# Peptides against a protein of PDB entry 6J07, part 37

Target 1, 107 residues: chain A of PDB entry 6J07
Amino acid sequence: GQRGWFCGSVSQDLRQFWVAEGGTISDPRAADFLFSCDASHPDTLRIYQSLDYIEDNATVFHAYYLSAVANAKIKNSVALGHFILPPACLQKEIRRKIGSFIWEQDQ

## One batch from the design tools (peptide; aimed at target 1 D32 L34 S77)

Design b2_p28_1_s2 (made by RFdiffusion4, then SolubleMPNN; from b2_p28_1, 14 letters changed)
Fold by OpenDDE base, seed 3:
Structure b2_p28_1_s2 (fold): chain B 107 residues (1-107), chain A 28 residues (1-28)
Amino acid sequence: as target 1 above (107 residues)
Amino acid sequence: KDQEKIELILRMMGLSGKRLKELEALWK
């Protein structure tokens, strides 16, 4: 099963898509997938500060991943790793080396 | 190339990639 948590920054439409595809919504501790659209949102910041995240037992993904999956109509056609949402303090350096994030390019 | 970019991000974040691999497997 797919258990997901959503930051308050994520639209209701994306949450609905998650549920429509068979996912369930849970609290951050129980969730496997953590989705956010804003690394600076208080909800997301609390994740970054959590012990689970610090110990690499949690990963935050940009919720635009779900939109990409919906548009591709193939669940495994989009690489999950491309949608890792790093803390704001690391994003500038990552952009310098990798380029703009996918969600920034499409929107 | 794409995988290499992901690995670079993981290294920059100080992550081993273990969690990502687990989630990728779960997504399948």
Scores: peptide ipSAE 0.492, ipTM 0.891, DockQ to the pose 0.617
OpenDDE base, seeds 1, 2, 4, 5: peptide ipSAE 0.239, 0.415, 0.222, 0.235; ipTM 0.752, 0.863, 0.728, 0.747

Design b2_p28_1_s3 (made by RFdiffusion4, then SolubleMPNN; from b2_p28_1, 14 letters changed)
Fold by OpenDDE base, seed 4:
Structure b2_p28_1_s3 (fold): chain B 107 residues (1-107), chain A 28 residues (1-28)
Amino acid sequence: as target 1 above (107 residues)
Amino acid sequence: SDQEVIELILRMMGKSGKSLARKQALWE
């Protein structure tokens, strides 16, 4: 099992899914995966400010990845990279290039 | 392609992609 950290913006349902699939919940420093649903949430902002993140040793993923995995029923059928959650200040520019983030397409 | 999109995002973020690669390996 892997260790995951969850921003306060992530629902309990997704957290429970993580645990049900064998994951554990930990603090950001110990976590293998960092999940958030809001790049502007204070919890996520603290991650972006961390040295681990700045030095490319950490990545924040949109927690909707877990929902996508659940729906696909195959953990490796959904590209994790599509769920990189960039800092809010970069999102507009990124959207101009890619159109929309994958977690926004189902809205 | 998916990879091209991801690489573009990483470039725009100024990221090397090494973290993502490690996480992908961990997830598999």
Scores: peptide ipSAE 0.732, ipTM 0.954, DockQ to the pose 0.638
OpenDDE base, seeds 1, 2, 3, 5: peptide ipSAE 0.730, 0.730, 0.731, 0.730; ipTM 0.954, 0.954, 0.954, 0.954

Design b2_p28_1_s4 (made by RFdiffusion4, then SolubleMPNN; from b2_p28_1, 15 letters changed)
Fold by OpenDDE base, seed 5:
Structure b2_p28_1_s4 (fold): chain B 107 residues (1-107), chain A 28 residues (1-28)
Amino acid sequence: as target 1 above (107 residues)
Amino acid sequence: SDQEVIELILRMMGKDGSRLKELEKLWK
């Protein structure tokens, strides 16, 4: 199953797409996927501060992944790993390694 | 540490992480 949690920064359209694709919406503790559009949003910050995240048992993904999937119309054609949303304080260093994040690139 | 988190994230973004693989299975 696809259990997802959504930060308040994520639009209803993306949440609805998730459900339309067979996903369910749950609290962060029960969720398999954690989606956010803003690493600095209070909801997302609480995830980063949680024990699950600190113990490397949780991963936050940028919700733009769902937009990319919707546009591609093929779920497995979009790489989930490319949409990991790191804490804001780590993003600069990560960009130095991989370049700009996909959700930041021109479209 | 921050460095450990960065390394983990980089591994996952490169599809080398076991956790990511499991999540991808759930998505498909």
Scores: peptide ipSAE 0.305, ipTM 0.808, DockQ to the pose 0.275
OpenDDE base, seeds 1, 2, 3, 4: peptide ipSAE 0.303, 0.304, 0.298, 0.297; ipTM 0.809, 0.809, 0.805, 0.804

Design b2_p28_2 (made by RFdiffusion4)
Pose (drawn by RFdiffusion4):
Structure b2_p28_2 (pose): chain A 107 residues (1-107), chain P 28 residues (1-28)
Amino acid sequence: as target 1 above (107 residues)
Amino acid sequence: SVNYWDLTPEEVTELGVEARRALEDLVS
């Protein structure tokens, strides 16, 4: 049983794959998986500003997770953690902090 | 190999939160 919802800014291809394969597929408002291909001004904001996100009861994953699984053998591998989709206001700094050299580490 | 689609919602939330918090700690 894997319930999941998609923000408006998600390729229909990814939705179709979610419908086609996985646990028992359903796509309600709350659901068990929160997928999006955006974190700027889409329906996804409604997750980031929910009490569930604040209380660590919601993590938004990039919908390309489904693309990675579709291009994997079946469902194995493809760990979720690689597709954590943080709020866009954080992304600029997350990339720099990760990409910076050890002699920099600016913060 | 791990099938992450065989995980319970609780396990998925735990992994997701751990990974999300690790990213947020970089810019805290």

Design b2_p28_2_s1 (made by RFdiffusion4, then SolubleMPNN; from b2_p28_2, 11 letters changed)
Fold by OpenDDE base, seed 5:
Structure b2_p28_2_s1 (fold): chain B 107 residues (1-107), chain A 28 residues (1-28)
Amino acid sequence: as target 1 above (107 residues)
Amino acid sequence: SVNYFALSREERLKLGVEARNALLSLVA
């Protein structure tokens, strides 16, 4: 199944796309996928501070993944691993080593 | 490319966390 949690930073359009593709919406603990568009949003910060995240039981993905899937000719050609959204305090160092995140390149 | 939606819940969780930790390990 495709159970997803959405930060308040995610647009209603992307949330609706998820549901239209057969996904369901759940609380963070029950979700298979955690989507956010802002690592600094209070909803996302609560995820990073949760025991699930600290104990390696959760991963936050940038919701732009859903936009990429919607625009892709082949849906499974979009790699979810490219959309891991790390805490804001770590992003600068990550960018220094690997460059801008994929969702930033399309802005 | 890996189709995460075709994997089991436990496989998705494992691969996601592993990818996350690999990325975070870049931090000095």
Scores: peptide ipSAE 0.397, ipTM 0.845, DockQ to the pose 0.452
OpenDDE base, seeds 1, 2, 3, 4: peptide ipSAE 0.393, 0.389, 0.387, 0.387; ipTM 0.842, 0.841, 0.838, 0.839

Design b2_p28_2_s2 (made by RFdiffusion4, then SolubleMPNN; from b2_p28_2, 12 letters changed)
Fold by OpenDDE base, seed 4:
Parts: structure tokens; sequence; C-alpha cells
Structure b2_p28_2_s2 (fold): chain B 107 residues (1-107), chain A 28 residues (1-28)
């Protein structure tokens, strides 16, 4: 299924798109996908601090993925793996090595 | 790219974590 959790930083429009595409919205522990637009948002920080995340049983994705899917000719042409949202404290070093994140490039 | 929605829940989680670990390994 497509169960998603959304940080409070994610717009209602993106949440609505998720639902329109057949997704449902759930709590983080039940979710298949965790979406956020802000690694520093308290909701997202709670995910990073959770046992599921610490034990490598969860991944946070930037919700801009949904915008990319909405605008793509082929939905599956957008690679979700390119939208992994790492903790804020790691982003600077990551950018140094791989460049700006996709959501930063397209905004 | 992979059709993440066609994978099982476990497979999606595993791929996501693997990708995350690969990314985070850049700063380890």
Amino acid sequence: as target 1 above (107 residues)
Amino acid sequence: PVNYFSLSREERLALGVAARRALLALVE
C-alpha cells in the first residue's frame, strides 16, 4: 500500500496530491513513506530521533518528490531515492560531495 | 528508476534505508 506520514512542514496541496494518487495518511510507525520539507521541523526531528530511524527501519524523503511526480511525463521516471532528506547537521557536508539536493535545484 | 510503489513494504523500506546509508556514508 501507499501509507504516508507528513511532517507539518508539508503543504496541504502535496498531501492532497498523495491522497488523489491513491495514498493514505498515517502515523509515522504505520507509514510506508515519511515526507518532510524541513529537516529541522520538530515533527521531522522526532522521526530522526525515533528507534525506527536509528535502527535503519525508516527513511525520510523530501516531499518535493511528490511535486516532481506530479509534473513528470512518466511518474516512475522520478527516482524517490534522489529525495532522501538527511538530518540538517549532515546536509552541508553532503552538498560538498554530491552538490545541491534536487529539491534545492528545482526551486 | 525503480518503481517503488510496486515493491513490497519491506522492500521499499530496505531500499530507502540502503540509499540513506549510502548517502550518509559520504560524511562518515
Scores: peptide ipSAE 0.274, ipTM 0.789, DockQ to the pose 0.443
OpenDDE base, seeds 1, 2, 3, 5: peptide ipSAE 0.265, 0.262, 0.268, 0.267; ipTM 0.786, 0.785, 0.785, 0.786

Design b2_p28_2_s3 (made by RFdiffusion4, then SolubleMPNN; from b2_p28_2, 14 letters changed)
Fold by OpenDDE base, seed 4:
Structure b2_p28_2_s3 (fold): chain B 107 residues (1-107), chain A 28 residues (1-28)
Amino acid sequence: as target 1 above (107 residues)
Amino acid sequence: PVNYFSLSREERLALGRKARNALLSLVA
């Protein structure tokens, strides 16, 4: 299924796009996809602190993925795995090793 | 690229976990 949870940091436009593409919106426990635009947002922080996330049973994705899909000629050409949103405290070190995140490059 | 929407929940979670852990390993 395509059940998605959205952090409050995600625009209504992206949420609407998700629904328009056949997705549904659910609570984070039931969601197949967790979307956020801000790793420091309280909603997202609660995800990082959840048992599902701590036990590696949840992944937070940057919602910019949806924007990339919307703009792509072929939807499947956008790799969701490139949009994993790690906790803010880790981003600096990650960025030093792999460069700017994909959403930072495109914006 | 992989069609994440065509994967089972478990397969998707596994891929996400793998990718996430790969990133996190950079700071470990």
Scores: peptide ipSAE 0.310, ipTM 0.807, DockQ to the pose 0.456
OpenDDE base, seeds 1, 2, 3, 5: peptide ipSAE 0.304, 0.306, 0.298, 0.307; ipTM 0.805, 0.806, 0.802, 0.805; seed 3 fails the geometry check

Design b2_p28_2_s4 (made by RFdiffusion4, then SolubleMPNN; from b2_p28_2, 13 letters changed)
Fold by OpenDDE base, seed 4:
Structure b2_p28_2_s4 (fold): chain B 107 residues (1-107), chain A 28 residues (1-28)
Amino acid sequence: as target 1 above (107 residues)
Amino acid sequence: PVNYFSLSREERLKLGVEARNKLLSLVA
C-alpha cells in the first residue's frame, strides 16, 4: 500500500484524494511519501530536521502533485520527481538555476 | 516518468532521495 504523511498545510481535499486513490495516512516515520504545501510550515520543518531526512531516508514532495495527478489523463504521466519540495532557505537559489517550481507555474 | 508507486518502499525512498540530492546539489 501507499502510505503518506501530510503536513498541516495540505488541504483535506488532497488528503481525501490520496485515500480515494487507495492511499493510507500515517506518521512520517511509516510513510512512503511525505506531502506538504509549505516548506516553512512547522510540520514540514520538523521533517527537514529529522534524522530520517538528514540521513537521506526521506523526501518531501509538494502536495500539488496530487492535484496534477487528479487532472492528468494518465496518472503515470505526472512525474513525482518534479515535485520535490526543498527547504525554504534553498528555494531561491534553486529557482535561479532551474526556474520556478512546477507548482508555482500553474499559479 | 518513473512510476514511483510500482516500486518497492526501499526503491521509492532511494530514488526520491537521489532526486532530492540532485536538486539540492544545485545549491552552492
Scores: peptide ipSAE 0.412, ipTM 0.849, DockQ to the pose 0.438
OpenDDE base, seeds 1, 2, 3, 5: peptide ipSAE 0.384, 0.393, 0.399, 0.396; ipTM 0.835, 0.839, 0.841, 0.842

Design b2_p28_3 (made by RFdiffusion4)
Pose (drawn by RFdiffusion4):
Structure b2_p28_3 (pose): chain A 107 residues (1-107), chain P 28 residues (1-28)
Amino acid sequence: as target 1 above (107 residues)
Amino acid sequence: FRQSSEVLNAQFESNPDDPYSPFHVVME
């Protein structure tokens, strides 16, 4: 049983794969998986500003997780943690902090 | 938007065969 919803800014291909394969597939408003290919001004904001996100009851994953699984053997591997999709207001700093050298670590 | 505990715990799992970096799509 894997319920999941997709923001408007998600390739139909990824939705089709979600429908085709996985646990029992359903796609309601709340659901169990929160997929998006965007974090700027799409329906996804409705997650980031929900009390569930604030209370650690919601994590948005990039919908390309489904693309990675589709290109994996079946469903094995492809850990979720790699596809955490944080709010866009954070992404600029997340990339810099990760990409910076050890002699920099600016903060 | 409440997710199940299994989904929230799964974000902490890892597999050494994964060729993916942290925040993979964000880092591209």

Design b2_p28_3_s1 (made by RFdiffusion4, then SolubleMPNN; from b2_p28_3, 11 letters changed)
Fold by OpenDDE base, seed 5:
Structure b2_p28_3_s1 (fold): chain B 107 residues (1-107), chain A 28 residues (1-28)
Amino acid sequence: as target 1 above (107 residues)
Amino acid sequence: PRQSPEVLASVKESDPNDPFSPYHVVML
């Protein structure tokens, strides 16, 4: 699907890009994609605390994915899987195992 | 409603290094 929800931490520019590419904006429950730029933002925390999320029926992605897509001519490829945004409490362990998240890297 | 099980399965099962992944954008 092309329904997306956006945390308040996501810029209006990225929201507009989503719409320009044919996406629609919806509430979290109706969305196929959930975008955030801050795992600690209250909007995102509400997602992590929701039944959909704890029952593994929701995934939050870092909205930097949209920036990467927009600039894909510079990068050879963009994979959505690299942009999964886990809760802050899990991020340190993940960084220890696989390194810094892609949105934290200067590119 | 919930996020589509098909979408979630595709995302979680996709290989980010697989160029044929439906969530992989490749530019020429």
Scores: peptide ipSAE 0.029, ipTM 0.598, DockQ to the pose 0.190
OpenDDE base, seeds 1, 2, 3, 4: peptide ipSAE 0.024, 0.028, 0.027, 0.027; ipTM 0.600, 0.616, 0.607, 0.618

Design b2_p28_3_s2 (made by RFdiffusion4, then SolubleMPNN; from b2_p28_3, 12 letters changed)
Fold by OpenDDE base, seed 2:
Structure b2_p28_3_s2 (fold): chain B 107 residues (1-107), chain A 28 residues (1-28)
Amino acid sequence: as target 1 above (107 residues)
Amino acid sequence: YRQSKEVLDSVKSSDPNDPFSPYHVVMQ
């Protein structure tokens, strides 16, 4: 089974969806996937500050991915890679080059 | 963290030429 960690910024609805789809909720160290809705949330910042993250051994995904999957006609059509949530300091440069993130288009 | 490097690499490199991939932009 897949274990997911959720930042405090993630709604209970999205957490419930994860569990309904067969996932379990765990602490970050035990998680296969890290979900957040706020790159500036203290929970998420702790991930970004970790050595594993700095060494590119960890990735945070925006929890809106789960919403997109729930609403998609074909669940596998949602590309997880488009939901990588980088630190706030990098987001500005990314937006400059490719525009707003997917999760920002519906919010 | 338990995150699999293989899985992460797969996600990040699934479409390395996608100009709208945040990872693609960051790693350029």
Scores: peptide ipSAE 0.126, ipTM 0.710, DockQ to the pose 0.260
OpenDDE base, seeds 1, 3, 4, 5: peptide ipSAE 0.109, 0.103, 0.114, 0.121; ipTM 0.688, 0.688, 0.688, 0.696; seed 4 fails the geometry check

Design b2_p28_3_s3 (made by RFdiffusion4, then SolubleMPNN; from b2_p28_3, 14 letters changed)
Fold by OpenDDE base, seed 1:
Structure b2_p28_3_s3 (fold): chain B 107 residues (1-107), chain A 28 residues (1-28)
Amino acid sequence: as target 1 above (107 residues)
Amino acid sequence: PRQSKEVLESVKNTDPNDPYEPYDVVMK
């Protein structure tokens, strides 16, 4: 699907890019992809607290993925999976084990 | 724009319901 929900933390530019590339914007329940730039934003927290997320039926992605796609020079070089945005309670441990998140890196 | 769209199409090959995909090797 191409339906996306956007946290208030996501810039209008990234939302516009999503639409320009064929995506549509919907509410979280109807969305195929959930985008956020802040795991601590109230909008994102509501997702983490939802039954869909608790039951492991939803994933939040960092919207920086869209920026990476926009700037990609190699086809299929940007993997969405690398942009999974976990709840804050997990981030420290994840960084300890696999390093900083890709959106936190200079590239 | 054309290449960006092609890269974005790769989203269809990713499972949006797997929040642990990139972390499975260390978290599972």
Scores: peptide ipSAE 0.035, ipTM 0.571, DockQ to the pose 0.085
OpenDDE base, seeds 2, 3, 4, 5: peptide ipSAE 0.034, 0.033, 0.034, 0.030; ipTM 0.573, 0.568, 0.574, 0.572

Design b2_p28_3_s4 (made by RFdiffusion4, then SolubleMPNN; from b2_p28_3, 13 letters changed)
Fold by OpenDDE base, seed 1:
Order: C-alpha cells, then sequence, then structure tokens
Structure b2_p28_3_s4 (fold): chain B 107 residues (1-107), chain A 28 residues (1-28)
C-alpha cells in the first residue's frame, strides 16, 4: 500500500511530496510506512513503544528518504532500506559497526 | 534493525519520479 504516517518532526514539504506522488496519510496503525526525522521525538517514541513495533510488525523510516528521492537524478539510486530509523538506544552501536547513517552523510 | 536494514538495502529506487517503486517490495 501507499499509506504513510508522519511524525511531527517531518516537514510539511516532505508530506506534500508523499501525497503528490500518490501517497495518502493515515494514523500509525493503518499506515503501510512510518516516517520520522527524529528517533527521540515523542511521536516516534510512541511507535517504538507500541505493540506492533515490539512484535516486529512495524518499521520506522527516516523521512529524508523522500528528500533523497525528490532530488535524485534518473540514474541515481535511492534505497529505502538505507533509511531505517532505529531507536536511539541502538544507533550508537549501529554507527560503530556500519558507519554513520546515510541521512547524516547527506546533511 | 540492522538485520532488517540489510534485507531492505537491496531495494533500490532508480527513478526519482516514482518514489513508490521500492514500496512494492518493502513491507513492515
Amino acid sequence: as target 1 above (107 residues)
Amino acid sequence: PRQSQEVLDSVNETDPNDPFKPFDVVMK
């Protein structure tokens, strides 16, 4: 599906891009994709604390993915998987193992 | 998260005008 939920940390421009490309906006429970720009934002924290997330039925993506897509050229590739936004408690360890997150590199 | 990212890293969008292309493969 193309239903997306957006944390309050996500700019209106990115939300508008999502809709312009055919997406719809929904609550987290109905959403197919969850977007956030801040793992520490209260909205995102509520996702991480939800039963769906705890049971591995939800994934939060960094909304910068949409910006990357919007700015990409035809021959450029943007992988959504690079934009998985893990809880803050895991980020330091992940950076240690695989390096900085892609959105941190691009900004 | 890392294991999920490793799987999803294989999903690429090569058309900037079609950002939903990879969404057909990506699942919660």
Scores: peptide ipSAE 0.030, ipTM 0.584, DockQ to the pose 0.112
OpenDDE base, seeds 2, 3, 4, 5: peptide ipSAE 0.027, 0.025, 0.028, 0.027; ipTM 0.604, 0.594, 0.585, 0.577

Design b2_p28_4_s1 (made by RFdiffusion4, then SolubleMPNN; its pose is not in this set)
Fold by OpenDDE base, seed 2:
Structure b2_p28_4_s1 (fold): chain B 107 residues (1-107), chain A 28 residues (1-28)
Amino acid sequence: as target 1 above (107 residues)
Amino acid sequence: RAARRRAAIAEEEERARRAEEELRKLLE
């Protein structure tokens, strides 16, 4: 599917890019992809607390992925898997494993 | 607790892997 949900932490520009690329914007329950720029934002926290997420039926991605895709000079050079936005309580451990997140490096 | 954290991390990585191809095709 091409349905995306966006946390309030995501800029309008990134939302517009999603739509320009053929995506649609929906509520979290209908969305195929969930984008956020802040794991601690109330909108995103509600996702982490949802049954869909708890039951491993949903994933939150950092919306910076869309920016990276928009600015990429090499086709298919941006890997979505590197833009997982896990709950804040897990991020410290993940950083210990993989290092700083990509979106943190480009800030 | 540590084991649960490691499992949660692995689950997030797997979730991303499953969705990656679909989103990549969308944005090509």
Scores: peptide ipSAE 0.328, ipTM 0.776, DockQ to the pose 0.059
OpenDDE base, seeds 1, 3, 4, 5: peptide ipSAE 0.320, 0.323, 0.324, 0.323; ipTM 0.772, 0.774, 0.771, 0.775; seeds 1, 3 fail the geometry check

Design b2_p28_4_s2 (made by RFdiffusion4, then SolubleMPNN; its pose is not in this set)
Fold by OpenDDE base, seed 1:
Parts: sequence; structure tokens; C-alpha cells
Structure b2_p28_4_s2 (fold): chain B 107 residues (1-107), chain A 28 residues (1-28)
Amino acid sequence: as target 1 above (107 residues)
Amino acid sequence: NAERRKAAIAAEEERAKKAEEERRKELE
């Protein structure tokens, strides 16, 4: 499915793109994709604190993925796995391993 | 604490791997 939940940190433009591409918007529990632009936003923090996330049944993606898809010249060239948005407390060590996140590079 | 954080990081890496794998399968 293509049900998405959006943190309040995500712009309406990206939400509209999601819908225009055939997606629907739902609550976090029903969503197939959880999108956020800010790991420290209260909405996103609630996800990290949820049982679904703690039990490894939920994943948060940075909404910049949608922007990358919208601007991609090659269909299916954007790797979703590069847009995992981890909790803020983990990001420093993750950057040491993989470098800066892709959404940070383009800003 | 250190072990817990290490496990959490590994979990995120696994989430990334799984997400990409699932996406790849959906695009086939």
C-alpha cells in the first residue's frame, strides 16, 4: 500500500505530491510510510517512543525522499534506504559510519 | 547503555536495508 503519515514538520507541498502520486494520508498506526523532516519534532518523537517503533515494526523516513523522487530524471533511481531518519541521539555515530545524511548534503 | 545504543544503531541500519530491499521487490 501507499498510506503515509506525516509529521507536522513536513510541508504541504510534499504531502500534496504524495497524494498526487497516488498516496493516501493516514494515522501512524495504519501508515505504510512515516515521513518527517525533523527527528526532534514532537510528532516524530512520539513515533520513536511508540511500541511499534521500539519493537522494530516501524520506520521513519525523511520526507526529502519525496522531493528527490519528484526531481529524479531516472525512474526508481532514488534509494529509499538512504532516507531513514534515526532518532537524534543516534545520528552523530551514524554520520561517523556513513557520512552526512543525503538530505543534509543537498541543503 | 553503550550496548543498548549499539543495538539501536544496528536496528536503524537494518531498517534501511530492509526498506531498500522491499522497495526493490516492489519495483520488479
Scores: peptide ipSAE 0.556, ipTM 0.890, DockQ to the pose 0.058
OpenDDE base, seeds 2, 3, 4, 5: peptide ipSAE 0.030, 0.030, 0.034, 0.031; ipTM 0.525, 0.549, 0.550, 0.517; seed 4 fails the geometry check

Design b2_p28_4_s3 (made by RFdiffusion4, then SolubleMPNN; its pose is not in this set)
Fold by OpenDDE base, seed 3:
Structure b2_p28_4_s3 (fold): chain B 107 residues (1-107), chain A 28 residues (1-28)
Amino acid sequence: as target 1 above (107 residues)
Amino acid sequence: NAARRKAAIAAEEARAAAAEAAERERRE
């Protein structure tokens, strides 16, 4: 199974979709996937400050990934790597290099 | 460090996707 943690910034609809697709919800330490819609949310900031994240044992993804999967004609066509959510302090550098994030394009 | 590594992965994935899209456009 797939265990996911959700920041308070993530809607109930996306959480429900995760569960409907066979996922379970857990605390950040036990989760395989960490989802957030806001890098500046206190819940997400605590993840960035954790040893698991600092030691590269955790990755935060933007929850819009779940929406993209829900809307995709082929579910496996959505690349999870496109939805890595870095800390706010790094996002400006990334935008200069690769452009706007996917979750920003569809807003 | 960890954040930069994750960002690098995201950037590489985005570049690969863009390259594939460009290839499709050239064949149309």
Scores: peptide ipSAE 0.213, ipTM 0.673, DockQ to the pose 0.086
OpenDDE base, seeds 1, 2, 4, 5: peptide ipSAE 0.041, 0.033, 0.072, 0.028; ipTM 0.540, 0.546, 0.593, 0.558

Design b2_p28_4_s4 (made by RFdiffusion4, then SolubleMPNN; its pose is not in this set)
Fold by OpenDDE base, seed 4:
Structure b2_p28_4_s4 (fold): chain B 107 residues (1-107), chain A 28 residues (1-28)
Amino acid sequence: as target 1 above (107 residues)
Amino acid sequence: NAERRREAIRKEEERAKKAKELEEELKK
């Protein structure tokens, strides 16, 4: 299904877009998609600390993905994999490998 | 621990790769 969880850092507009596109909102354990705009937000930190995440059964995505999808002229042109939101402590090294995150480029 | 950090980064990269499959499910 399209069950999503949203960090408190995510705007209501993006949440509404998710629902408008057929998604539902659930708690993190029930969600297939976890969205956040802030890796340092307490809500997101709790995800990183969860067993599901530690055991590689959960992934956090930057909610900007939804904005990118909404604004995309060509559907399916936005790749979800480009919107992985890693813990803050890992971002510097990841940027060195793959470059700046896509949500940082479009700011 | 540098090894643990490297492993954590690798896991994030793997999550990115697996996200394609998750996206395919999302679009169904």
Scores: peptide ipSAE 0.541, ipTM 0.885, DockQ to the pose 0.053
OpenDDE base, seeds 1, 2, 3, 5: peptide ipSAE 0.533, 0.540, 0.534, 0.531; ipTM 0.882, 0.885, 0.882, 0.881

Design b2_p28_5 (made by RFdiffusion4)
Pose (drawn by RFdiffusion4):
Structure b2_p28_5 (pose): chain A 107 residues (1-107), chain P 28 residues (1-28)
Amino acid sequence: as target 1 above (107 residues)
Amino acid sequence: LDEEIDRVFEQMEFYSDYNLDNIDSTRN
């Protein structure tokens, strides 16, 4: 049983794959998986500002997770953690902090 | 800002052992 919802800014291809394969597929408002291809001003904000996100009961994953699985053998591998989709206001600094050299580490 | 970034890395580490084959929900 894997319930999941998609923000408006998600390729229909990814939604179709979700419908086609996985646990028992359903797509309600709350659901068990929170997918999006955006984190700026889409429906996704409704997750980031929910009490569930604040209380660590919601993590938004990039919907390309489904693309990675579709291009994997079946469902194995493809760890979720690689597709954590943080709020866009954080992304600029997340990329710099990761990409910076060890002699920099600016913060 | 740094606390929110660390939260992202904690989420990445936590979900590193999970995939579509072995987890039914990411909601607590």

Design b2_p28_5_s1 (made by RFdiffusion4, then SolubleMPNN; from b2_p28_5, 14 letters changed)
Fold by OpenDDE base, seed 4:
Parts: structure tokens; sequence; C-alpha cells
Structure b2_p28_5_s1 (fold): chain B 107 residues (1-107), chain A 28 residues (1-28)
């Protein structure tokens, strides 16, 4: 199965969608996916400070990915790569190169 | 800082072809 961890910044609706699609919710260590909507949320900050993340063995995805999947004609047409949520301190420089994050474009 | 930025872009590329259906080939 697919195990996901969710930051407190993620809405219950998105969590419910994850479960409805066959996913389970677990702690970050056991999770296959880490979802967050706020890089500055304390929950997410703890992820960035974890050894797994520091050693580049963990990736945080913006939970908006699940919304995109829910709205997509074909679920597997939504690439995870565009939904990587980097630490807040890196986002400005990244935006200078990519423009805006995908979760910011629909605002 | 630049190294951390580069790692982000590498992850973006790493997951550019990945989705919930085929992500199993990529570590968390």
Amino acid sequence: as target 1 above (107 residues)
Amino acid sequence: LEEKIQKVFEKREKYSSKNLSNVSSVRK
C-alpha cells in the first residue's frame, strides 16, 4: 500500500481523499509520502530537520498534488516533481528559476 | 545554499516522470 504522512497544514479533505484512494496515514518515518501545505509549519520544519531529509532520503510534497490528482482526467498524468515543497529559505531562489510553484499558480 | 538548491532541482527532475502509480521505484 501507500503510506502517507500529513502535516497539520493539510486539510482534512485532502487526507480523506488519500484514504479514499487506498492510502493509509502513518508517522513520517514509516510513510512513503510526506505531504504538507506549509513549509513553515512546525510539523514540516521537523521533517526538514530530520536525518532522513538532511541525508537526502526524504522528500516533502505539497499536498496540492492530491487535489491535482483528484481533478485530473488521468491520475497518472500528474507528475510529483512539480509538487516538491522545499524549505522556505530556498523557495525565493527556486522561484527565480521556475517562476512560481504550481500550487501558487491557481491562487 | 546553492548545493541545497541544486538538490531540490535534482529531486524535481527525479520525480518529473513519477506519479502515485509508478513512484515505487523511487525512495521517499
Scores: peptide ipSAE 0.730, ipTM 0.933, DockQ to the pose 0.498
OpenDDE base, seeds 1, 2, 3, 5: peptide ipSAE 0.725, 0.729, 0.727, 0.728; ipTM 0.930, 0.933, 0.931, 0.932

Design b2_p28_5_s2 (made by RFdiffusion4, then SolubleMPNN; from b2_p28_5, 18 letters changed)
Fold by OpenDDE base, seed 3:
Order: sequence, then structure tokens, then C-alpha cells
Structure b2_p28_5_s2 (fold): chain B 107 residues (1-107), chain A 28 residues (1-28)
Amino acid sequence: as target 1 above (107 residues)
Amino acid sequence: MEELIEKVFEKQKEFSSKNLSNVSSVKK
């Protein structure tokens, strides 16, 4: 199985989907995946400030990835790379270079 | 800031062909 940590900003529906797909929920240090819906949430900020993240040993993904997987006809067609959630202070400049994030396009 | 942004882009590239089925079992 795969272990995931979820920021408090992530809905219970997405957490339930993760579990239904065979995943388990754990603390950030034990998790294989880190999911968040808000880079400014205190839970996520603690990740960005952690040694694991600073040393490039951790990546935060936007939890909308799970929604995309749930709605995709082919699960393997949804690439994780589109769902990297960077710190809030970097997002504006990133948007200027590559456009709006995928989780912002349906709003 | 530019160096940090480049790190983000590199992560995006690293995971551009990855999904839950083919990604390694180590922390991402």
C-alpha cells in the first residue's frame, strides 16, 4: 500500500477516495505522498519549513490530483508533475511563466 | 527565488511521466 499525509485543507471526500483506492493515512514523516489544497495552510507551511523539504527529500502535491484520478477514464493518464504544490511565495512567478495551475482552471 | 523556482520546474519534469501506478515507493 501507499501512505499519504493530508493537510487539514483537504476534504474528507478526497481522503476517503485515497483509502478506497488502497491507500493509508499517516503523519508526514512516514508518508510516501504529501497532499494539500492550500500552500498557506499552517499544516502545509510546516512541511515547507521541515528539513525533509528544504533538503529536497519531500514534495507536496495538490490533492486535486486525486480528484483528477477519480474522474479520469484511465488513471495512469494523470501525471503527478502537473500537481506539484509550491510555496505560496513562488506561485505568482510560476504562473507568469507556465500559466495557472491545473487546480485553478476549473474555478 | 529564481533558484527555488527552478527546483519546482525540475520536480515538475521529474514527475511528468509519473502517476500512482509507476512512481517509486519512496517518499516523493
Scores: peptide ipSAE 0.686, ipTM 0.913, DockQ to the pose 0.537
OpenDDE base, seeds 1, 2, 4, 5: peptide ipSAE 0.685, 0.684, 0.685, 0.686; ipTM 0.913, 0.911, 0.912, 0.912

